Peptides against a protein of PDB entry 4HTP. Designs and how they scored, part 41

Target 1, 231 residues: chain A of PDB entry 4HTP
Amino acid sequence: SQTVASHVPFADLCSTLERIQKSKGRAEKIRHFREFLDSWRKFHDALHKNHKDVTDSFYPAMRLILPQLERERMAYGIKETMLAKLYIELLNLPRDGKDALKLLNYRTPTGTHGDAGDFAMIAYFVLKPRCLQKGSLTIQQVNDLLDSIASNNSAKRKDLIKKSLLQLITQSSALEQKWLIRMIIKDLKLGVSQQTIFSVFHNDAAELHNVTTDLEKVCRQLHDPSVGLSD

## One batch from the design tools (peptide; made by RFdiffusion4, then SolubleMPNN)

Design b1_p12_3_s3 (from b1_p12_3, 5 letters changed)
Fold by OpenDDE base, seed 3:
Structure b1_p12_3_s3 (fold): chain B 231 residues (1-231), chain A 12 residues (1-12)
Amino acid sequence: as target 1 above (231 residues)
Amino acid sequence: PSWSDFFGAVRS
């Protein structure tokens, strides 16, 4: 059966996350998240109009928005230093050049944008003049590639990890890569709490997650905001 | 259905 995630561009999730991050107030942050979520639910209803018992849910997006709660995929085995080296190689950056050194020494204050310690932001500015303006990946494809990375990390197949990373990178804009990096490192820096995300998703979401620690179950059982845990 | 009908497009 078809999934919503197979139709949603990863770019649209990233643009939503960017709006949330740039928003100054909690209410505005919530509004941007709610708009994406409501669109997802409405599209779900349209896509599955003739199918009553589907297991499709917001889970493919939620696990990218709250990556620290991921329990299905094993560890990626990817750190900032690995990504830095990969970008230097892929972009053919001089090893002693300014951009290569910024990536490798991302923790050192440069005074440029105040982004010291935020590898994703450092990478964004390096990538912006060098990458596609628009990516081509869906949320489903991103999750498939992340599944591949985790599986191959467990199997210690570094060559296949690199292959999947290269596919992610070459098919993504600089903005999409900024958020992808944050998803892999599991720190989105949205300025909104996990509790707020759950509360906006469903009134019972935090409770169900506290009991089950199963993000997919939370998204599936509480797909309809009008249907509670006791229903 | 198209995703763009639900997200990003101005509904008339």
Scores: peptide ipSAE 0.672, ipTM 0.898, DockQ to the pose 0.405
Fold by OpenDDE base, seed 2:
Structure b1_p12_3_s3 (fold): chain B 231 residues (1-231), chain A 12 residues (1-12)
Amino acid sequence: as target 1 above (231 residues)
Amino acid sequence: PSWSDFFGAVRS
């Protein structure tokens, strides 16, 4: 069955996350998140106009926004060093070159950006002049590829992990890859708390998550902001 | 429905 996530460009989520990160105050951060969420809910209603009992929810996006709460998908087995090596190979960067060394030594970069320890930002600047200006992946496709990575990690199929990573990378802009990396590493650095995200999503979201630890259940049961847990 | 109509409309 079709889902909202199958229609939403991953780029739109990433641009939202970028706006949140760049926002100075909590209120502005909340506004950007709310705009994306409200659009999602409205689109959901339009897409599923004749189907009231669908299982579709905000979950595909929420699990990318709060990746540390992921419980369905197992570990990716991916670290910064693996990604660095992959990028060096994919971009055909000289191993002793400036950009390759930036990726490998991301903890102590020599650049002027002050991105020490933030691999995603370092990768972004390396990728920006070298990759697509606009990605083509939907949120559904991103989640499918991440599912594949986790599954193949469990199966110890490194070749297939690489294949899925390459699909993600080659079909994404530099900005999208920045956020994708942060999703994989499970640290978005949005500057807004988990509690705030839940509170904006639904008044009862934090409570339900605290009890169930099931992010999909939270998103599905509390899809309508006007319907509470006790209703 | 088109996603761009919903997401774009919020920003205008």
Scores: peptide ipSAE 0.672, ipTM 0.901, DockQ to the pose 0.573
Fold by OpenDDE base, seed 5:
Structure b1_p12_3_s3 (fold): chain B 231 residues (1-231), chain A 12 residues (1-12)
Amino acid sequence: as target 1 above (231 residues)
Amino acid sequence: PSWSDFFGAVRS
């Protein structure tokens, strides 16, 4: 069956996250998230207008926005060092070059942007002049690839992990890769709390998640903001 | 329906 996630460009989620991160105040951060969410819900209603009892929900996006709450897919087994080496190889960066060293030594200050310790930001600036301007992946495709990575990590198929990572990288802009890295590392640094995200999504979301610890159930059961837990 | 009708295209 078709899903909203199969139609939503990953780029649109990333641009939303970027706007949230750049926003100074809580209210502005919330506004950007709400705009994306409202668009999602409206599109859902249009897409599923003639179909009842669909299981489709905001879950595909929510699990990327709150990756630390992921319970369905197993661990990726990917660290910054692995990504650094992969980028050096893929981009054919000189091993002793400035950019390669930035990626490998991301924890130390480079004096360039003041992003020491933030691998995703360092990667962004390395990628920006080298990759495509706009990615082609949907949210569903990103989740499928992440599922593949987790599954292959569990199966210890390193070659297949690399294959999926390459697909993610080659089909993503620098900005999309910045956020993808943060999703994999499970730290988005949005500057807004998990509780705030839940509260904006649905008034009862935090409560339901506290009881079930099931993010998909939260998104599915509370898809309609006007229908509460007690209804 | 098209997603772009509900959410404007944004730069990446």
Scores: peptide ipSAE 0.676, ipTM 0.885, DockQ to the pose 0.517
Fold by OpenDDE base, seed 4:
Formats: C-alpha cells, structure tokens, sequence
Structure b1_p12_3_s3 (fold): chain B 231 residues (1-231), chain A 12 residues (1-12)
C-alpha cells in the first residue's frame, strides 16, 4: 500500500535534522521538527483522503529520528570500524593517508572541527568532496535497506550487508550519509531530548511509549494530535 | 498529492 514514507525524500528528513542540530535554542529546534511533522500529517491526509483505517503513520520517520528506541528491526551488527573500512575501500583512500586515518582513529582526530568521537561528522568531511550533491532515496527505501541489513546480519550474510550499505552510500549525499551513520550507530546528537520529540509529536506520546515501548503503536494511535489516549 | 506541495511550501 501507499505510504507517506515512499514519497518523502530522505534528504528532507536529513535537512530537517541538520537544521535542528544547528539551532541553538530549544524553541528553534522544536520549530524545525514541527514543520516536518506537520507537513507529514498534512500529506498523509491528502494521500489517504479516500482510504479509511490505514496503518500508515509517522513511524517510518520516527524510528530514524529515535533509532535507540527501535524494537522491530534487529541489530545491524555495524560498528564505526566496519564503516571506516568500507569507506576506505569504496573511496579508494590510501590506507596510510590522512582521511583513512581520520576514519579509523575517529576518537582522536587531528583536525580543528572538534569532532572527536563523532564518526559521522568525521565521515561527512571525508565524503563531502567525493559524494553526489543530492541523494535519491526516500525514507521508505532507506528503511527497506536498513531492514535488509538487519535481516542479513541475523543470517550472517556479510556480502549482502555490504551490498545494502553500498546502495545506501552511493545514493546519498555526504550530509545524508552523516545522518544515516548516526541512525545506524543510534546517536543523532540533535541537542533535543527524546521527551521533547515525543511532546511535540503528541501530548500523550511519552506516556504511551513508557507503557508499550512500541514506537509504531505510539505513532499509529497518536497519529492525530487532537485525539488522545482516552478518546 | 505531491510531498513538495506540503514541505516545500513551508519555506516559501
């Protein structure tokens, strides 16, 4: 069936996350998230105008925004070292070169950016001069590829994991890859709390999540901000 | 419907 996520470019989520990260104040961070969310809900209503009782919700985006709360998709089995090695191979970086060493030793970078411990940011600067300017993936496609990675990790199919990762990488801008990495590692560094994200999504979201620990249920049941848990 | 009519319009 049609989903909002199948129409939303992953780039638009990433640009929203980037704006949130760069915003200094809580109010501004909330505004950027709210704009994306409101657009999602409005588009949902338009897309599903003639269809009642759809299961589609904000879940495809929410699980990328709060990846640490993922319970449906199993572990990726991907660490920073694996990604570093993959990028070194893919980008044909000299193994003893500056960029390769930055990726491998991401916890102690020699640069001036102050990105120690943030592999995604270090990767971004390595990727920026080497990647496409604009990605082509939708949120649905990103989630499909992440599902594939998790499934193949469980099946111990390293070759297929690499294949899916390459699809993600080759179809994403440097900025999109920065956020994708953070989603995989499950640390977005947005500067806004999980509680705030839930509160903006729905007044009852935090409560429902605390009870169910089911992010999809939270997104489905509380899709309409005007309909509460008691309704 | 087009997604850009909703998300893109916010910036215009």
Amino acid sequence: as target 1 above (231 residues)
Amino acid sequence: PSWSDFFGAVRS
Scores: peptide ipSAE 0.672, ipTM 0.900, DockQ to the pose 0.593; fails the geometry check

Design b1_p12_3_s4 (from b1_p12_3, 5 letters changed)
Fold by OpenDDE base, seed 3:
Structure b1_p12_3_s4 (fold): chain B 231 residues (1-231), chain A 12 residues (1-12)
Amino acid sequence: as target 1 above (231 residues)
Amino acid sequence: PSWEDFAGSVRS
């Protein structure tokens, strides 16, 4: 079936997240999120103009923006150390070299950017001169690959986990990988609260989530900002 | 419909 997520480049979500992170004020952060959301809703209406009963919603994007609320897919089983080792292997970095050591010892302040403890930022600067400038993945494809990782983690198929990770990495820019890492580790560091994200999405979103803990239900039932819970 | 027609300022 047709979904908005199958048409939206992952790069566009990452650009939005980057703008939010770089914004200094709450109002500016909210504006960037609202602009992406409004575009999504408008495209949804156009895409599904002739279809009344669709289950498509903002959920594919929301679960990447609020990854700590993910309940549908199981744990990835991926930590920073695993990613560091994977990047060292994939990029053929000397193990005793500066970049490999930065990835492995990301908690130790060694750089001038003040990125100590933020693995995604450290990875970004290592990847920037080594990766393609533009990725090719849609939001749906990213979620499909993340589903594969979680499923294979549950099945203890390390080889297939690596395969899916490599597909994500090789088809993503450095900026996209920075945000992908943060999604996997479940810490986006946007500087805006979960409550704010829900409030911008829909006035009743926080309440419905508190009751159901079902992010997809929240996105589907409250897709229209003008239709409330009691309607 | 094309996403680019709706993306607006979302693009860098």
Scores: peptide ipSAE 0.731, ipTM 0.969, DockQ to the pose 0.813
Fold by OpenDDE base, seed 5:
Structure b1_p12_3_s4 (fold): chain B 231 residues (1-231), chain A 12 residues (1-12)
Amino acid sequence: as target 1 above (231 residues)
Amino acid sequence: PSWEDFAGSVRS
């Protein structure tokens, strides 16, 4: 069956996240999230206009926005050090060069950007002059690749993990990779709370999640903002 | 339907 996530470019989610991060006020952050969500819901209605009982929901996006609440896929087993080494290899960076050292020593204050401790930002600036300007992955494809990584981590297949990571990297812009890294590390640094995200999504979302701890169930059951938990 | 028709301001 068709899903909204199979049509939505990952770049569009990343653009939204970038806007949220850059926004200074809570209200503006909420506005950007709401705009993406509303577009998603409107497209869902159009896509599934003549289909009843679809299980499609905002879940594919929500699990990337709130990665710390992920319960379906297992751990990725990926740390910043692994990514650093992978990028050095893939980009053929000199091992003792400035950019390689930035990636490996991301926690140490270096440079003028003031991004110490934020590996994703360090990676972004290294990748920006070296990567595609526009990625080609959909949200569904990103989730499929992340599923593969988690599954292969469980199976201890490092070669296949690398394969999926390479696919993510080679088909993503620097900005998209910045957000991918944050999704994998499970810290988006949006500046807006989980409670706020749930509240914008649906008035009953936080309550249902507190009971079920099932993010997919929350997104599916509360897909329609006008239909409450008790309805 | 196409997502492009709904994307609007969610793009860079």
Scores: peptide ipSAE 0.732, ipTM 0.968, DockQ to the pose 0.824
Fold by OpenDDE base, seed 1:
Structure b1_p12_3_s4 (fold): chain B 231 residues (1-231), chain A 12 residues (1-12)
Amino acid sequence: as target 1 above (231 residues)
Amino acid sequence: PSWEDFAGSVRS
């Protein structure tokens, strides 16, 4: 019953995403994604060597890479303003201080980084000197916490939403939180299209997704890049 | 198996 996602640190996904974002050109971006995917598939084969009928797939990672395609998990009900207020509280930032104001007024240019309108980047620079350098969450744990947030949002349990969100935050580095924020807001700004991600994953992925709109089915049915949709 | 054995290219 083990999954690849239960073994892969969220930090490793974030490092990959960071490399993709920093890369210039489609080819280099694709390379970084492909390397992560290949590692995932190879580990999958090793982990499930004697259990070939498993339903485990790349889905736990894919749903974080393409969060706008999420259909299983309901809405989080989280916006930038909520996160800003949470960080101010958590980090005990003076409300009239520079960093608090940067978070609250993230749409207004304040620094030299040109991060206006990009809450995740603004948060990153505030968090970097104030949080742990290495996170402890796996991809599975991140998804579990996100599931909790979504379900509690549906149930109008704001206290439990905050609890799960704080657990995500306190167990993540600044870089991991940057990407986590983007996953929650559903805008990764990778510089590669959805089509490109699908094409790298599998030649038939885009087609299958267009028909089913089910990201898990895409990841499961097309887990093997050598096995086509028509096979 | 350990993920670390496969994660060489994805570690920062």
Scores: peptide ipSAE 0.731, ipTM 0.969, DockQ to the pose 0.846
Fold by OpenDDE base, seed 4:
Structure b1_p12_3_s4 (fold): chain B 231 residues (1-231), chain A 12 residues (1-12)
Amino acid sequence: as target 1 above (231 residues)
Amino acid sequence: PSWEDFAGSVRS
């Protein structure tokens, strides 16, 4: 079946996240998220105009925005060290070179950006001069690949995990990879709370999530901001 | 429908 996520470029989500991160005020952060959400809902209505009984929702995006709340997909089994090694291999970085050491020792970078402990930012600067300017993945494709990673982690198939990671990496810009890494590590550093994200999504979202812990259910049941839990 | 018609400000 058709999904909004199959049409939305992952780049557009990343652009939104980047704007949120760069925004200093809470109100500005909220505005950027709201704009993306509103666009999503409007597109949903257009896409499903003649098919009102659909299960499609904001869930594919929400689970990337709030990756800590992921319950459907099992653990990736991916740490920063694994990603560092992968990038060193993929980019053919000298093991004793500056960039390789930056990735491996991301907790104590020697650079001027002050990105200590933020592997994604360290990776971003290494990747920026080396990768695509624009990615080609949709949100659906990203989720499919992440599903593959989780499934293969469960099956202890490291080779297939690597394969899916390589597909993600080779089809993503440096900026998209920055956010993808943060999604995998489950720390977006947006500067806005989970509660705020839920409150913007729907007035009843936090309550429903607190009871169900089911992010997809929250997104489906509260897809329409004008329809509450009691309706 | 096309997402680009709705993306608007979400684009960089």
Scores: peptide ipSAE 0.732, ipTM 0.969, DockQ to the pose 0.840

Design b1_p12_4_s2 (from b1_p12_4, 5 letters changed)
Fold by OpenDDE base, seed 5:
Structure b1_p12_4_s2 (fold): chain B 231 residues (1-231), chain A 12 residues (1-12)
Amino acid sequence: as target 1 above (231 residues)
Amino acid sequence: MKHLEELIKELE
């Protein structure tokens, strides 16, 4: 059956995350997340208007927003150093050049930006003048590729991991790649807590997650904000 | 690719 995630551009999630990150106050951060969530639920209702028995939920987006709570897919086996080397190769950067060294030594301040220790931000500035302006991936496609990476990591198929990473990279803007990197590394740096995300999603979400530790169950069972855990 | 808001309008 059709899913909301198969229609929603990954760029829309990334732009929302970017707005949240740039917002200074908690209230403003919450507003941006709420707007995305409300739009998602509205689209779900329209898409599934004549189909009441669906398993579709916010889960495909939630697992990217809270990647540290991922339990369905196994570890990616990807670190910043691997990504740095991949970008150097893909972009044909001189190994001893400024941009290559920025990626490899991302923990050390090298520029005017206070981005030391944030690999995704370092990568963003290297990628911005070198990659496409608009990505083409849906949230579903991103999750499919991430599933492939995790599966191939488990199977120790490094070549296929690289293939999936290249598909992600070549079909994503610099901004999308910034957030994709943070999803893979499992640190979005949004400035809003997990508890806040759950609270905005549903009043009972934190409680249900504490009991089940199952993010999909949380998203499916509490899809309707008006239906409580005890109902 | 159309944004989410545009997709919603198409379904309404």
Scores: peptide ipSAE 0.084, ipTM 0.799, DockQ to the pose 0.502
Fold by OpenDDE base, seed 1:
Structure b1_p12_4_s2 (fold): chain B 231 residues (1-231), chain A 12 residues (1-12)
Amino acid sequence: as target 1 above (231 residues)
Amino acid sequence: MKHLEELIKELE
């Protein structure tokens, strides 16, 4: 059935994450997350106005924001080195060139941006002059492709993994790819804790997650911020 | 693609 995630551009999530990352104070970080969440909930209410008891929730976004809590999707089997090699191939970067070496040696300080150890940031600057200015993927489509990657990793189909990765890459801006990489590697570097994200989402979210370890259940049961666990 | 805020307005 129709979901909020099938309508929301992945770019909108990435822009929100970018704002959160760039914000210095906790309060400002929280504000940006809250604004996105409130918009999501508002859209949900409008989309499902005539439909009760829908299973649609913030889960499609939450599992990308807190990828370390993913339990439904199997492991991707993707590391930075694999992505580096893929980008070198896709972008036809000279192997001995500056950009290829930056990707391969992302752990070594280059002195340019101070992004050593953050593959996603290094990739961003390599991609920015070379990729689309605007992506075309929804949050649902991103999750579908990530599901495909995980499934094919389990099935040991490297060719199909590459295919799905190429679909993600070719339909994403540099900024979107920066965040996509961080989602795959499961390190967003937002500067806010898991507990903070849960607390903003719902007062009872941390507790429910602690008991169930089921992020989807948390998002569905606590979709309404005014309805608690005890209700 | 339309931004979320624009999509919301279309549903209102």
Scores: peptide ipSAE 0.082, ipTM 0.799, DockQ to the pose 0.507
Fold by OpenDDE base, seed 4:
Structure b1_p12_4_s2 (fold): chain B 231 residues (1-231), chain A 12 residues (1-12)
Amino acid sequence: as target 1 above (231 residues)
Amino acid sequence: MKHLEELIKELE
C-alpha cells in the first residue's frame, strides 16, 4: 500500500528508540523522537505530493511507540515465558543451558548487566550472536504481523500465532527483536512519558487523545503540527 | 531496504 509505513524500515524506528533509551536527559530524548517524526512527516509530504485527502499518518509508528494505548488490535496473549520457550526452541538452546535459563529466569539478577526483570534485554544478549545483523521488515509489515497475532489469539489459534512470531523473529536483527518484544509486552522503558511523546507530536495531541482515546484519530487529525483542533 | 532519509532523497 502507498503509506509511509510501507517504506520505512522497522530498523529505523528501533534505532530511534534505542537512542531515546540511551539518552540521559529529557531534552535529548525529545530530540531523537522529534528527528524521527520530522523525517516521517517530510517523507509523507514527498510521498503524497500529488495526492490529497490521504488517510496515511504517523499512526503505524505511534501505536508501536505507545503500545499501551493500542485499541484497534486485540490482546496478543503473549508473555515473556512464551517468548522464552519459543526462543529456546527456535535457537535450539539446551533446556538446561545458561542461555535458556537466562531467558526463563529473566527476573533473577544475572550479575553482568543490570537487566533483571527486563526480558527484552536478556533476550537481546542471547540473540545478538545468533541473529541477522540487519532486518528486512518495514513498519507496515511489523504491524501486519502483530495484527495477525492479535487476531489469531482471539481465535485461539496458537499455531498461527507461532507462525507469525517466527516470521517476525527470522526477519529481524537482535536489536529489532529487543524492541519488538517490548512492543508486544507493552513496556518500552524509554524514560519519557506518554505526555511528552504527545506534546512533541502535536500541541493538541494529549487533549484529543484524552477525549477520544483513539490514537489513529489523533495521528490523522493532528498530522500537521501547524493545524490545531480548533482550526 | 533504504533508510528513511535515503527514501526522502529519492522522492525529491
Scores: peptide ipSAE 0.093, ipTM 0.806, DockQ to the pose 0.505
Fold by OpenDDE base, seed 2:
Structure b1_p12_4_s2 (fold): chain B 231 residues (1-231), chain A 12 residues (1-12)
Amino acid sequence: as target 1 above (231 residues)
Amino acid sequence: MKHLEELIKELE
């Protein structure tokens, strides 16, 4: 079935996340998230105008925004060290060069940007002069690739994990990769709480999630902000 | 790839 996520560029989500991260104060962070959500709902209504009983929801985006709450796909088995080695290989970085060492020793302060311990930011600056300016992946495609990674991790197919990672990397801008890394590592550093995200999504979202621990159910049942849990 | 706002306009 047709989904909103199959149309929405991953870049649009990443741009929203970037705006949220850069915003000072809770109000501006909320505004950026709300704008993306409202646009998503509007697109959903237009896309599904002739179909009332669709299972499509904000879930494909929400599971990337709140990756700590992911319960559908299992662990990726990916650490920063693996990504560092992959980038060194893919970008043909000298192993003893500055950029390779930054990626491998991401926990050590280098004095450049104060990003010690944030692998995604270190990767971003290495990737920025080397990667595509514009990515080509939809949110659906990103989730499909992440599903593949998790499935292949469970199956101990390291070769196929690498294949899916390479597809993600080669079809993404530096900014998109920054956020993709944070989604995989499950630390977005948005500066806004999970409770705030749920509250903006729907007044009953936090309550329903506390009871069900099912992010998809929350997104589907509370898709319409005007329809409450008791309705 | 078109941005979400552009896609919405195409469906309206």
Scores: peptide ipSAE 0.089, ipTM 0.801, DockQ to the pose 0.503

